Peptides against a protein of PDB entry 4U39. Designs and how they scored, part 1

Every score and structure here is a prediction.

Target 1, 302 residues: chain A of PDB entry 4U39
Amino acid sequence: SIKVIGVGGGGNNAVNRMIENEVQGVEYIAVNTDAQALNLSKAEVKMQIGAKLTRGLGAGANPEVGKKAAEESKEQIEEALKGADMVFVTAGMGGGTGTGAAPVIAQIAKDLGALTVGVVTRPFTFEGRKRQLQAAGGISAMKEAVDTLIVIPNDRILEIVDKNTPMLEAFREADNVLRQGVQGISDLIATPGLINLDFADVKTIMSNKGSALMGIGIATGENRAAEAAKKAISSPLLEAAIDGAQGVLMNITGGTNLSLYEVQEAADIVASASDQDVNMIFGSVINENLKDEIVVTVIATG
Unless a header shows other numbers, all headers, positions and changes below count from the first letter of the chain.
Peptide ipSAE was made for these designs. It is ipSAE averaged over its two directions, with the distance scale d0 held at 1.0 Angstrom where the peptide's residues are scored. Compare it between designs on one protein only; published cut-offs may not apply.
The geometry check fails a fold that doesn't show the stated peptide or that is severely misdrawn somewhere.

## One batch from the design tools (peptide; made by RFdiffusion4, then SolubleMPNN)

Design b1_p13_1_s2
Fold by OpenDDE base, seed 5:
Structure b1_p13_1_s2 (fold): chain B 302 residues (1-302), chain A 13 residues (1-13)
Amino acid sequence: as target 1 above (302 residues)
Amino acid sequence: MKKKILYFEVRKP
């Protein structure tokens, strides 16, 4: 089974976005120290952590409170994660609960023998230096607790969105990028395909790989597959080129008019930009809502 | 070595 655990406000917003976009084949768990915020979660499983420590009033933007809250609730977290083959831990770094609890939850998932993938954001620079410093500590702790860590630099989202984009929409786009990181991987495994991905192949690419980079490309028109693939491998979300990546996960999502030729063309572009000895897994997904749009998601590991 | 590319079939809804 695949479990997605959203940790704190940003993680829970991402989980809500996943549920709203009908990301299939995953179980959703919302975790928070704030009971009122947790009540707004759309997740089936809702877990308040650190009830004794925080009394449901949240972590006060203190990562040490978030950490201790997860430690207090360790047994409940273990029970909720038990039997998962894969666990996605999603959070916004820089806050109290997400920054402190996500590494603890990730370690619990890893200790249970799940393939543990972190999908987290760095705060925007405008959120201030304190959040950036807290996020750096949380990301360092996440890196040690996961098999693969995808870090989304929120400041790079500002390069993709219009300059007039309201701050609220920039946060919604961060939640959407978190969704794309989880869905890009989960759709490879969880969607009943004519070819079941051997989960062993995903494990080979993602186990003990440390930091991973994610690129997203979107295009329409006649050359949409090639354009989407080129945009994905040159995405502002990529902090480096994928040419040295030992492992690549690629998702190609299109409408009902997605052709096998377009899938092959996109795959060949991404493979050509990757290492000569790259282990590449790619999947294609039909989403009727995309009409003429193609979305390419690339996750580079190693 | 040769790139290992694992192809998945187009998943229809």
Scores: peptide ipSAE 0.019, ipTM 0.515, DockQ to the pose 0.082
Fold by OpenDDE base, seed 1:
Structure b1_p13_1_s2 (fold): chain B 302 residues (1-302), chain A 13 residues (1-13)
Amino acid sequence: as target 1 above (302 residues)
Amino acid sequence: MKKKILYFEVRKP
């Protein structure tokens, strides 16, 4: 089974975005120290952590409170994650609960033997230096607790949105990028009967790889597959080129008109931009809500 | 070496 655990406000907003976009084949768990915020989650499983420590009033933007809250609730987290083959831990780094609890939850998932993937954001520069410093500590702790950590630099989202984008919409776009990171991987696994994709191939690419980079490309028109692939490998979300990556996961999602030729063309572009000895997993997904659009997600590991 | 690329069929919902 695949579980997605949203931790704190940012993680829960991302989980809500995943549920709203009908990301299939995953179980959703919302975790928070704030009981009122947790009630707004769309997840089926809602877990309040650190109830004794925080009394449901949240972590006060203190990562140490978030950490202790997850430690207090360890047995409940273990029971909620039990039997998962894969666990996605999603959070906005820089806050109290997400920054402190996400590494603890990730370690619990890893100790249970699940393939543990972090999908987290760095705060925007406008959230201030304190959040950036807290995020750096949380990301460092996540690296030790996961098999693969995807870090989304929120400031790079501002390069792909309009300059007049309201602050609230910039956060919604961060939630959407978190969704795309989780969905891009989960879609590769959640469909039974994939020719030659076993869960062992995913484990080979993602187990003990540390930091990973994610690129997203979207295009329409005649060359949409090639354009989407080129945008993905040159995405502002990539802090570095995918050149030298030992592992690549690629998802191409299109409408019912997605052709095998478009799929092959996109895969060849991504493979050509990757290391010569890259282990690449490629999947294609039909989304009927995508009319003429192709979305390419690239996750580079190693 | 030849890149190891694993291709999968188009998933229908």
Scores: peptide ipSAE 0.019, ipTM 0.515, DockQ to the pose 0.083; fails the geometry check
Fold by OpenDDE base, seed 3:
Structure b1_p13_1_s2 (fold): chain B 302 residues (1-302), chain A 13 residues (1-13)
Amino acid sequence: as target 1 above (302 residues)
Amino acid sequence: MKKKILYFEVRKP
C-alpha cells in the first residue's frame, strides 16, 4: 500500500490539495500538533501528536517541540504506517511541527521497511531568516531519515508565477507543487497508463538515493509532448541540470488522447538531456481531467 | 475492502 502523510500546516494543506485533485490509489494521513488545524484536514486518518506536550495548541513554530511531539506519539505513528510498502512524508519546512516531526515520522517509516520519500518545501525568503535556518536543519534531518528527499525551493515558484501574485496564491502554488511531486510518483504505480511501472522499478531508482530534484512541464497544442518535456528539463524548480543525475524517474501524464508517439517523443527529449549512463525509467498515465494538456514530471536522483 | 476509519480521538479541548 502507498501512504501519504502530511505533517504540520504545509503538509496538511498539500494533502488537502491531493484529495481535491482526486489523487488515486493512496491512503492519506494528516498529522499535526494543533488539534483545531487538524480538524480542517480532508484526510481519512487524522493524528494529533504530542497531546501531552502541546495540549493540542501546536508547536509554537519551534522544531524541537515538533520533534518531541512525534517522539511522544511514536507508537501511534508506527501503527498508522504499518503495512505500507511506500510512504510519502510531505511538509513545509521552517515551521514547528513540519520541521521537527517530519524527520521522526520518516525514520519510523524507514525502520518499518517502507520505501520512504520526503517531498518538502524550503520557505520563501520573505518568511524571514529564522524560517530559512529552521528549514535548513529540518532538511538535513530529513535527508538522513528518507530513501529519497525531493526539496522544492519556494523562491523558484516566484519565477513561474506573475509578479503581482498574492502571497496566499504563492503558498497555494507551493501546495500544488508538493501535490505534483507526490502524484508524479504515485500515479506511476497506482494509476493505469500506456506504460505502467511496477513498484520494484520505482524502488530501484529511489532507494537510498538521498537528495532529488524535480522539474515539471505543462503544454498544449500539436507539439505539446515535446514542449512539456523541454519545460520539465529546464524547469526553475531544478536547482541543477539533470545531466549529472544517476537516476531519472519520468512521468508523462495526458488525457484520453495521449498517444504512444507523444510518450516516446517526450522520453527521447529527457533521455537526450540526461547522462549517457543514467538509469532512466519512465511511465505514462491517463488522467481524464486533462483535456488537451500534457504534464511531464522529471525526478532526478543521485 | 471496507474502509476502516481509524478514528484517533482528537480530544476536544
Scores: peptide ipSAE 0.012, ipTM 0.433, DockQ to the pose 0.019
Fold by OpenDDE base, seed 2:
Structure b1_p13_1_s2 (fold): chain B 302 residues (1-302), chain A 13 residues (1-13)
Amino acid sequence: as target 1 above (302 residues)
Amino acid sequence: MKKKILYFEVRKP
């Protein structure tokens, strides 16, 4: 089974966005120290952590409170994660609960023998230096606790959205990028395909790989596959080029008009931009909600 | 090593 665990406010917003976008074949778990915020989760499984420590009032933007809250609730987290083959831990770094609890939850998942993938955001620079410093500590702790850690630099989202985009929409886009990171992988495993990916191939690419980079490209028109692939490998979300990556996961999602030629063209572009000895897994997904759009997601590991 | 590219098509039901 695949489990997606949203940790704290940002992680739970991302999980809500996944549920709203019908990300299939995954179990959703919402974790928070704030009981009121947790009630707004759309997840079937809702877990309040650190009930004794916080009394449901949240972590007060302190990562140490978030950490201790997850430690207090270790047994409940273990029970909720039990039997998962794969666990996605999603959170916004820089806060109290997400920053402190996500590494503890990730370690619990890893200790249970699940393939543990972190999908987390760095805060925007405008959220201030304190959040950036807390996020750096949380990301460091996540790196030790996961098999693969996808870090989304929120400031790079400002390069892909309109300059006039309201701050609230920039946060929604961060939640959407978190969704794309989870869905880009989960769809490859959880959705029945014409060619089934074995979970062992995913484990080979993602197990003990440390930090991963994510790129997204979207395009329309006659060259949409090539354009989407080129945008993905040059995505502002990539903190570095993918040419040194030992492993690549690629998802190409299109409408019912997605052709095999377009899938191949996009895959060839991504493969050509990657190391000559790269292990690449790619999947094509048909999404009936996409009209003329192709979305290419690239996750580079190693 | 040769690039190991695994192609799979995923259909949403």
Scores: peptide ipSAE 0.017, ipTM 0.502, DockQ to the pose 0.082; fails the geometry check

Design b1_p13_2_s3 (from b1_p13_2, 10 letters changed)
Fold by OpenDDE base, seed 4:
Structure b1_p13_2_s3 (fold): chain B 302 residues (1-302), chain A 13 residues (1-13)
Amino acid sequence: as target 1 above (302 residues)
Amino acid sequence: MKKKLFYFEIRRP
């Protein structure tokens, strides 16, 4: 089974966005120290952590409280994760609960033998230096606790949205990028498409790889596959080019009109941008909600 | 090095 755990406010918002977009074949778990915020989750499984420590009042933006809250609730987390083959841990780094609890939850998932993937955000620069420093500590702890860590730099989202975008919409876009990172991997395993990967192929590319980079590309119209692939390999979310990656995971998602030719064209573009000796896997997924859109997701590891 | 600003239109479905 595949489990997606949203940790703290940002992780829970991402999980809500995944549920709203009908991401298939995954179990959703919402984790928080704030009981009121947790009640707003759309996840089937809702877990309050650190009930004794926090009394449901949240972590007060302190990562040490988030960490201790997850440690207090270790047995409950183990029970909720039991039998997962793969665990996605999603969080907004820089806060209290997400920053402190996500590494503990990830380590619990890894110790249970699940393929553990972190999909986390760095805070926007406007959230202040304290959040950036807290996020850096949490990201370091996540890197030790996961098989693969995808870090989304929220400041790069400001390169893809209008300058007049309200702060609330910038956070919604961060939730959407977190969704795309989880869905881009989970769909390759859980959603039938033109070409599916087995879990063993994904495990081979993602096990003990450390930090990964993610690029996304979306296009419509004539040459949409080539345009989406070119956008993905040149994504602002990529902190580096994919040409130095030891592994590449590519998802090509389209509507019911996605052709095998479009899949091949997109794959050839990503392969040509990668190292010749790269272990590249690709899958293609049909999502009826995309209609005329193609979405290419590239995850570079190693 | 020309920074190509790639505008991602993340089109909402």
Scores: peptide ipSAE 0.006, ipTM 0.385, DockQ to the pose 0.025
Fold by OpenDDE base, seed 5:
Structure b1_p13_2_s3 (fold): chain B 302 residues (1-302), chain A 13 residues (1-13)
Amino acid sequence: as target 1 above (302 residues)
Amino acid sequence: MKKKLFYFEIRRP
């Protein structure tokens, strides 16, 4: 089974976005120290952590409180994660609960023998230096606790949105990019496509790989596959080129009109931008909600 | 799939 755990406010917003977009084949768990915020989750499983420590009042933007809250609730987390083959841990880094609890939850998932993938955001620069420093500590702790850690630099979202985009929409786009990171992987395993991957192949690419980068490309029209692939490998979300990556995971998602030729064309572009010795896996997914759009997601590891 | 509801009691203050 695949489980997605949203940790704290940002992680729970991302999980709500995944549920709203009907991401299939996954079980959703919302985790928070704030009982009121947790009640707003759309997840079927809602877990309040650190009830004794915080009394449901949240972590006060302190990562040490988030950490201790997850440690207090370890047995409950273990029970909720039991029997997962794969666990996604999603959070906004820089806060109290997400930053402190997500590494503890990730370690619990890994200790249970699940393939553990972190999908987390760095705060925007405008959220201030304190959040950036807390996020750096949380990301370091996540890197030790996961098999693969996808880090989304929120400041790079400002390069793909209009300059007039309200701050609230920039946070919604961060939640959407977190969704795309989870869905781009989970669909390859849980959703039958034109090309199905074995979970063993995904495990080979993602097991003990450390930090990963994600690129996304979307296009329409006659050359949509090539355009989407080119946008993915040149995505502002990629802090580095994929040519140095030891592993690449590619998802090609299209409508019912997605052709095998378009899948091959997109795969060839990503392969040509990668190292010659790269271990690349690719999968194709049919999403009936996509009419003329192709979405290419590239995850570079190593 | 059988929904396993793990009800963790959110104790309202």
Scores: peptide ipSAE 0.006, ipTM 0.343, DockQ to the pose 0.018
Fold by OpenDDE base, seed 1:
Structure b1_p13_2_s3 (fold): chain B 302 residues (1-302), chain A 13 residues (1-13)
Amino acid sequence: as target 1 above (302 residues)
Amino acid sequence: MKKKLFYFEIRRP
């Protein structure tokens, strides 16, 4: 089974976005120290952590409180994650609960033998230096606790949105990018394709790989597959080129008109931009809600 | 939604 655990406010907003976008074949768990915020989750499983420590009032933007809250609730987290083959831990780094609890939850998932993937954001620069420093500490702790850690630099989201985009919409786009990271991988596993990606192949690419980068490309028109692939490998979300990556996961999502030729063309572009010895896994997804759009998600590991 | 997934592995030799 695949489980997605949203940790703290940002992680739970991302989980809500995943549920709203009908990400299938995954179980959703919302974790928070704030009981009022947790009640707004759309997840089936809602877990309040650190109830004794915090009394449901949240972590006060202190990562040490978030950490201790997850430690207090270890047994409940273990029970909720038990039997998962894969666990996505999603959080906005820089806060109290997400920054402190996400590494603890990730370690619990890893200790249970699940393939543990972190999908986290760095805060926007406008959230202030304190959040950036807390996020750096939380990201460091996540690297040790996961098999693969996808880090999304929120400031790079500002390069893909309109300059007049309200601050609230920039956070919604961060939630959407977190969704795309989880969905890009989970769709490769959760839906039986024409070619069974063995979960073992995904595990080989993602197990003990440390930091990963994610690129996203969206295009329409006659050359949409090639354009989407080129946008993905040159995405502002990529802090480095994918040419040095030991592993690449590629998802190509299109409408019912997605052709095998378009899938092959996009895959060839990503493969050509990757190392010659790269282990590349790619999947194609038909989403009936996509009309003429192709979405390419690239995750580079190693 | 009927999602049809097709997976391909490119192992480069």
Scores: peptide ipSAE 0.020, ipTM 0.538, DockQ to the pose 0.636
Fold by OpenDDE base, seed 3:
Structure b1_p13_2_s3 (fold): chain B 302 residues (1-302), chain A 13 residues (1-13)
Amino acid sequence: as target 1 above (302 residues)
Amino acid sequence: MKKKLFYFEIRRP
């Protein structure tokens, strides 16, 4: 089974966005120290952590409170994650609960023998230096606790949105990029497509790989496959080129009109941008909600 | 489907 655990405010917003976009074949768990915020979750499973420590009032933007809250609730987290083959831990780094609890939850998932993937955001520069420093500590702790850690640099999202984009919409786009990171992997396993991967293939690429980068490309029209692939490998979300990656995971998602030719064309572009010795896996997914759009997601590991 | 709020009260014996 695949479980997605959203940790704190940002992680729970991302989980809500996944549920709203009908990401299938996954179980959703919402974790928070704030009981009022947790009630707004769309997840089936809702877990309040650190109830004794915080009294449901949240972590006060303190990562040490988030950490201690997860430690207090360890047995509950273990029971909720038990029997998962794969666990996605999603959070916004820089806050109290997400930054402190996500590494503890990730370690619990890994200790249970699940393939543990972190999908986390770095805060925007405008959130201030304190959040950036807290995020750096949380990302370091996540890297030790996961098999693969996808880090989304929120400031790079500002390169792909309009300059007049309201702050609230920039956060919604960060939640959407978190969704795309989880869905780009989970759909390869859980959603029928033209080419499906087994869980063993994904496990081979993602086990003990450390930090990973994600690129996304979206296009429409006659050359949509080639354009989406080119946008993915040159995505602002990629802090480096994919040519140095030891592993690449590619997802090609399209509507019911997605052709094997378009899948091959996109795969050839990503392969040509990668090292010759790269361990590449690719899958293709049919999403009936996509009309003329192709979405290419590239995850570079190692 | 009705959302099930699982309150795991660990009842100590």
Scores: peptide ipSAE 0.005, ipTM 0.318, DockQ to the pose 0.018

Design b1_p13_2_s4 (from b1_p13_2, 10 letters changed)
Fold by OpenDDE base, seed 2:
Structure b1_p13_2_s4 (fold): chain B 302 residues (1-302), chain A 13 residues (1-13)
Amino acid sequence: as target 1 above (302 residues)
Amino acid sequence: MIKKTFYFAVRKP
């Protein structure tokens, strides 16, 4: 089983976005210290952590409270994660609950023997230096607790959206990028394809790989596959080039008109931009909502 | 909706 656990406000917003986009084949768990915010989750499983510590009033933007809240609720987290083959831990770093609790939850998942993948955001620079410093500490703790950690630099989202994009839409886009990171991997495993990937292959690429980079490319038109692939490997979300990556997960999502040729063309572009000895897992997904769009998601590990 | 997913593991030889 695949479980997606959203931790704190940002993680739960991302989980809500995943549910709204009908990301299938995964169980959703919402975790928060704020009981009111948790009630707004669309997840079937809702877990309030640190009920004694916080009394449901949240972590007060303190990561140490988030950490202690997860430690208080360890047995509940263990029970909720038990029997998962894979666990996605998603959070917005820089806050109290997400920053403090996500590493604890990730460690619990890893100790249960699940392939544990973190998908987290760095705060926008405009959220201030305190959030950035808290996020750095949380990301460091996540690196130790996960098999693979995808870090999304929110400031890079501002490079892919219109300059006039309202701040609220920039946060929604961050939630969408978190969704794309989880879905890009979960669809490879949970969606029955014409070519079934062995979970063992995903585990080989993601197990104990540390930090991963994610690139996304979207295009339309006759060369849409090539353009989407080129945009993915040059994505502003990539903090570095993928040329040194020892592992790559690639998802190509298109409409009902997605051709095998387009799929191959995009895969060849990504493979050519990667290490010569790269272990690449590639998947294609048909999404009837994309019409003429192709979305390429690249996750580079190692 | 039958989501047809194709997955290719490209192992370079």
Scores: peptide ipSAE 0.030, ipTM 0.541, DockQ to the pose 0.578; fails the geometry check
Fold by OpenDDE base, seed 3:
Structure b1_p13_2_s4 (fold): chain B 302 residues (1-302), chain A 13 residues (1-13)
Amino acid sequence: as target 1 above (302 residues)
Amino acid sequence: MIKKTFYFAVRKP
């Protein structure tokens, strides 16, 4: 089974966005120290952590409280994650609960023998230096606790949105990028394809790889597949080129008119931008809501 | 000829 665990406010918003976009074949768990915020989760499983420590009043933006809350609730977290083959841990780093609890939850998942993937955001620069420093500490702890860690720098989202984008929409886009990171991987495993990927192949690419980079490209029109692939490999979300990556996961998602030629064209572009010895896994997904759009997601590991 | 292993997961709704 695949489990997605959203940790704290940002992680729970991302999980809500995944549920709203009908990400299939995954179980959703919402974790928070704030009981009121947790009640707004759409997840089937809702877990309040650190009930004795926080009394449901949240972590007060303190990562040490988030950490201790997860440690207090360790047995409950273990029970909720038991039997998972893969665990996605999603969080907005820089806060109290997400920053402190996500590494503890990730370590619990890893100790249970699940393939553990972190998908986390760095805070926007406008959220202030304190959040950036807290996020850096939490990301360091996540890197030790996961098999693969995808870090989304929220400031790079500002390069792909209009300058007039309201702050609320910038956070929604961060939640959407978290969704795309989880869905881009989960769809390769959970979605029956023309050629089903073995979970063992995904495990080979993602197991003990450390930090991973994610690129996203979206395009429409006659050359949409090639354009989406080119945008993905040159995405502002990529902190480096994918040419040195040991492993690449590619997802191409399109409407009902997605052709096999378009899938091959996009895969060839990503493969040409990658190392000659790269282990590349790609999948194609039909999403009727995309109409004429193609979305290419590239995750580079190693 | 470096074997690029292409895994095709095509989801049909």
Scores: peptide ipSAE 0.028, ipTM 0.531, DockQ to the pose 0.096; fails the geometry check
Fold by OpenDDE base, seed 1:
Structure b1_p13_2_s4 (fold): chain B 302 residues (1-302), chain A 13 residues (1-13)
Amino acid sequence: as target 1 above (302 residues)
Amino acid sequence: MIKKTFYFAVRKP
């Protein structure tokens, strides 16, 4: 089974966005120290952590409270994650609960033998230096606790949205990018393909790889597959080029008119931009809601 | 919504 665990406010907002977009084949768990915020989750499983420590009042933007809250609730987290083959841990880094609890939850998943993938955001620069410093500490702790960590730099989202985009919509776009990171991988595993990807192949690419980069490309019209692939490998979300990546996961999502030629063309572009000895897994997804649009998601590991 | 997903693993030879 695949489990997605949203940790704190940002992680729970991302999980809500995943549920709203009908991401299939995954179980959703919402974790928070704030009981009122947790009640707003759309997840089937809702877990309040650190009930004794926080009394449901949240972590007060303190990562040490988030950490201790997850440690207090360790047995409940273990029970909720038991039997998962893969666990996605999603959080907005820089807050109290997400920053402190996400590494603890990730370590619990890894200790249970699940392939553990972190998908987290760095705060926007406008959220202030304190959040950036807290996020850096939480990201460091996540790197030690996961098999693969995808870090989304929220400031790079400002390069892909209109300059007049309201702050609330910029946060919603961060939730959407978190969704795309989880869905890009989960669709590769949970949806029956023409070639069943052995979960062993995903494990080979993602196990003990440390930090990963994610790029997204969207295009329409003629050459849409090539354009989407080129946009993905040059995405502002990539902190570096993928030319040194030893492992690549690629998802190509299109409408019912997505051709095998378009899938191959996009895969060839991504492979050519990667290491010569790259292990690449690619999947194609048909989404009937995408008419002429192609979405390429690239996750580079190693 | 019928999602048809086709996966190809390109393994290193």
Scores: peptide ipSAE 0.032, ipTM 0.572, DockQ to the pose 0.678; fails the geometry check
Fold by OpenDDE base, seed 5:
Structure b1_p13_2_s4 (fold): chain B 302 residues (1-302), chain A 13 residues (1-13)
Amino acid sequence: as target 1 above (302 residues)
Amino acid sequence: MIKKTFYFAVRKP
């Protein structure tokens, strides 16, 4: 089984976005120290952590409170994660609950023997230096607690959105990028395809790999597969080129007219931009809502 | 929504 656990406000917003987009084959868990915010979750499983410590009033933007809240609720977290083969831990870093609790939850998942993947955001620079410093500490703790950590630099979202994009829409886009990171991997495992990937192949690429980079490309028209692949490997979300990556996960999502040739063309472009000895897994997904669009998601590990 | 996922592991020869 695959479980997605959203931790704190940003993580729970991302989980809500995943549920709204009908990401299938996963169980959703919402975790928060704020009981009022937790009630707004669409997740089937809602867990208030640190009830004694915080009384449901949240972590006060203090990561140490978020950490202690997860430690207080360890047994409840263990029971909720029990039997998972894979756990996604999603959070917005820089706050109290997400920054402090996400590493603790990730470690619990890893100790249970689940393949543990972090998908987290760095705060925007405009959220201030305190958030950036807290996020850096939380990301460092996440890196030690997970098998693979995908870090989304929110400032790079400003390069892919219109300059007039309201701040609220920039946060919604961050939630959407978190969704794409989780869905890009979960679709590769949870959706019965013509060729099921062995979960062992995913483990080989993601186990103990540390930091991973994510790129996304979207295109339409006759060369849409090649254009989407080129956009993915040159995505502003990539903090570095993928040429040194030892492992690559690629998801190609298109409409009902997605051809095998387009899938192969996109795969060849991504493979050519990767290490010569790259272990690449690719999946193709049909989404009837995309019509003429192709979405390529690349996750580079190692 | 019929999601058909096709997975191919490409090992570089």
Scores: peptide ipSAE 0.023, ipTM 0.575, DockQ to the pose 0.595; fails the geometry check

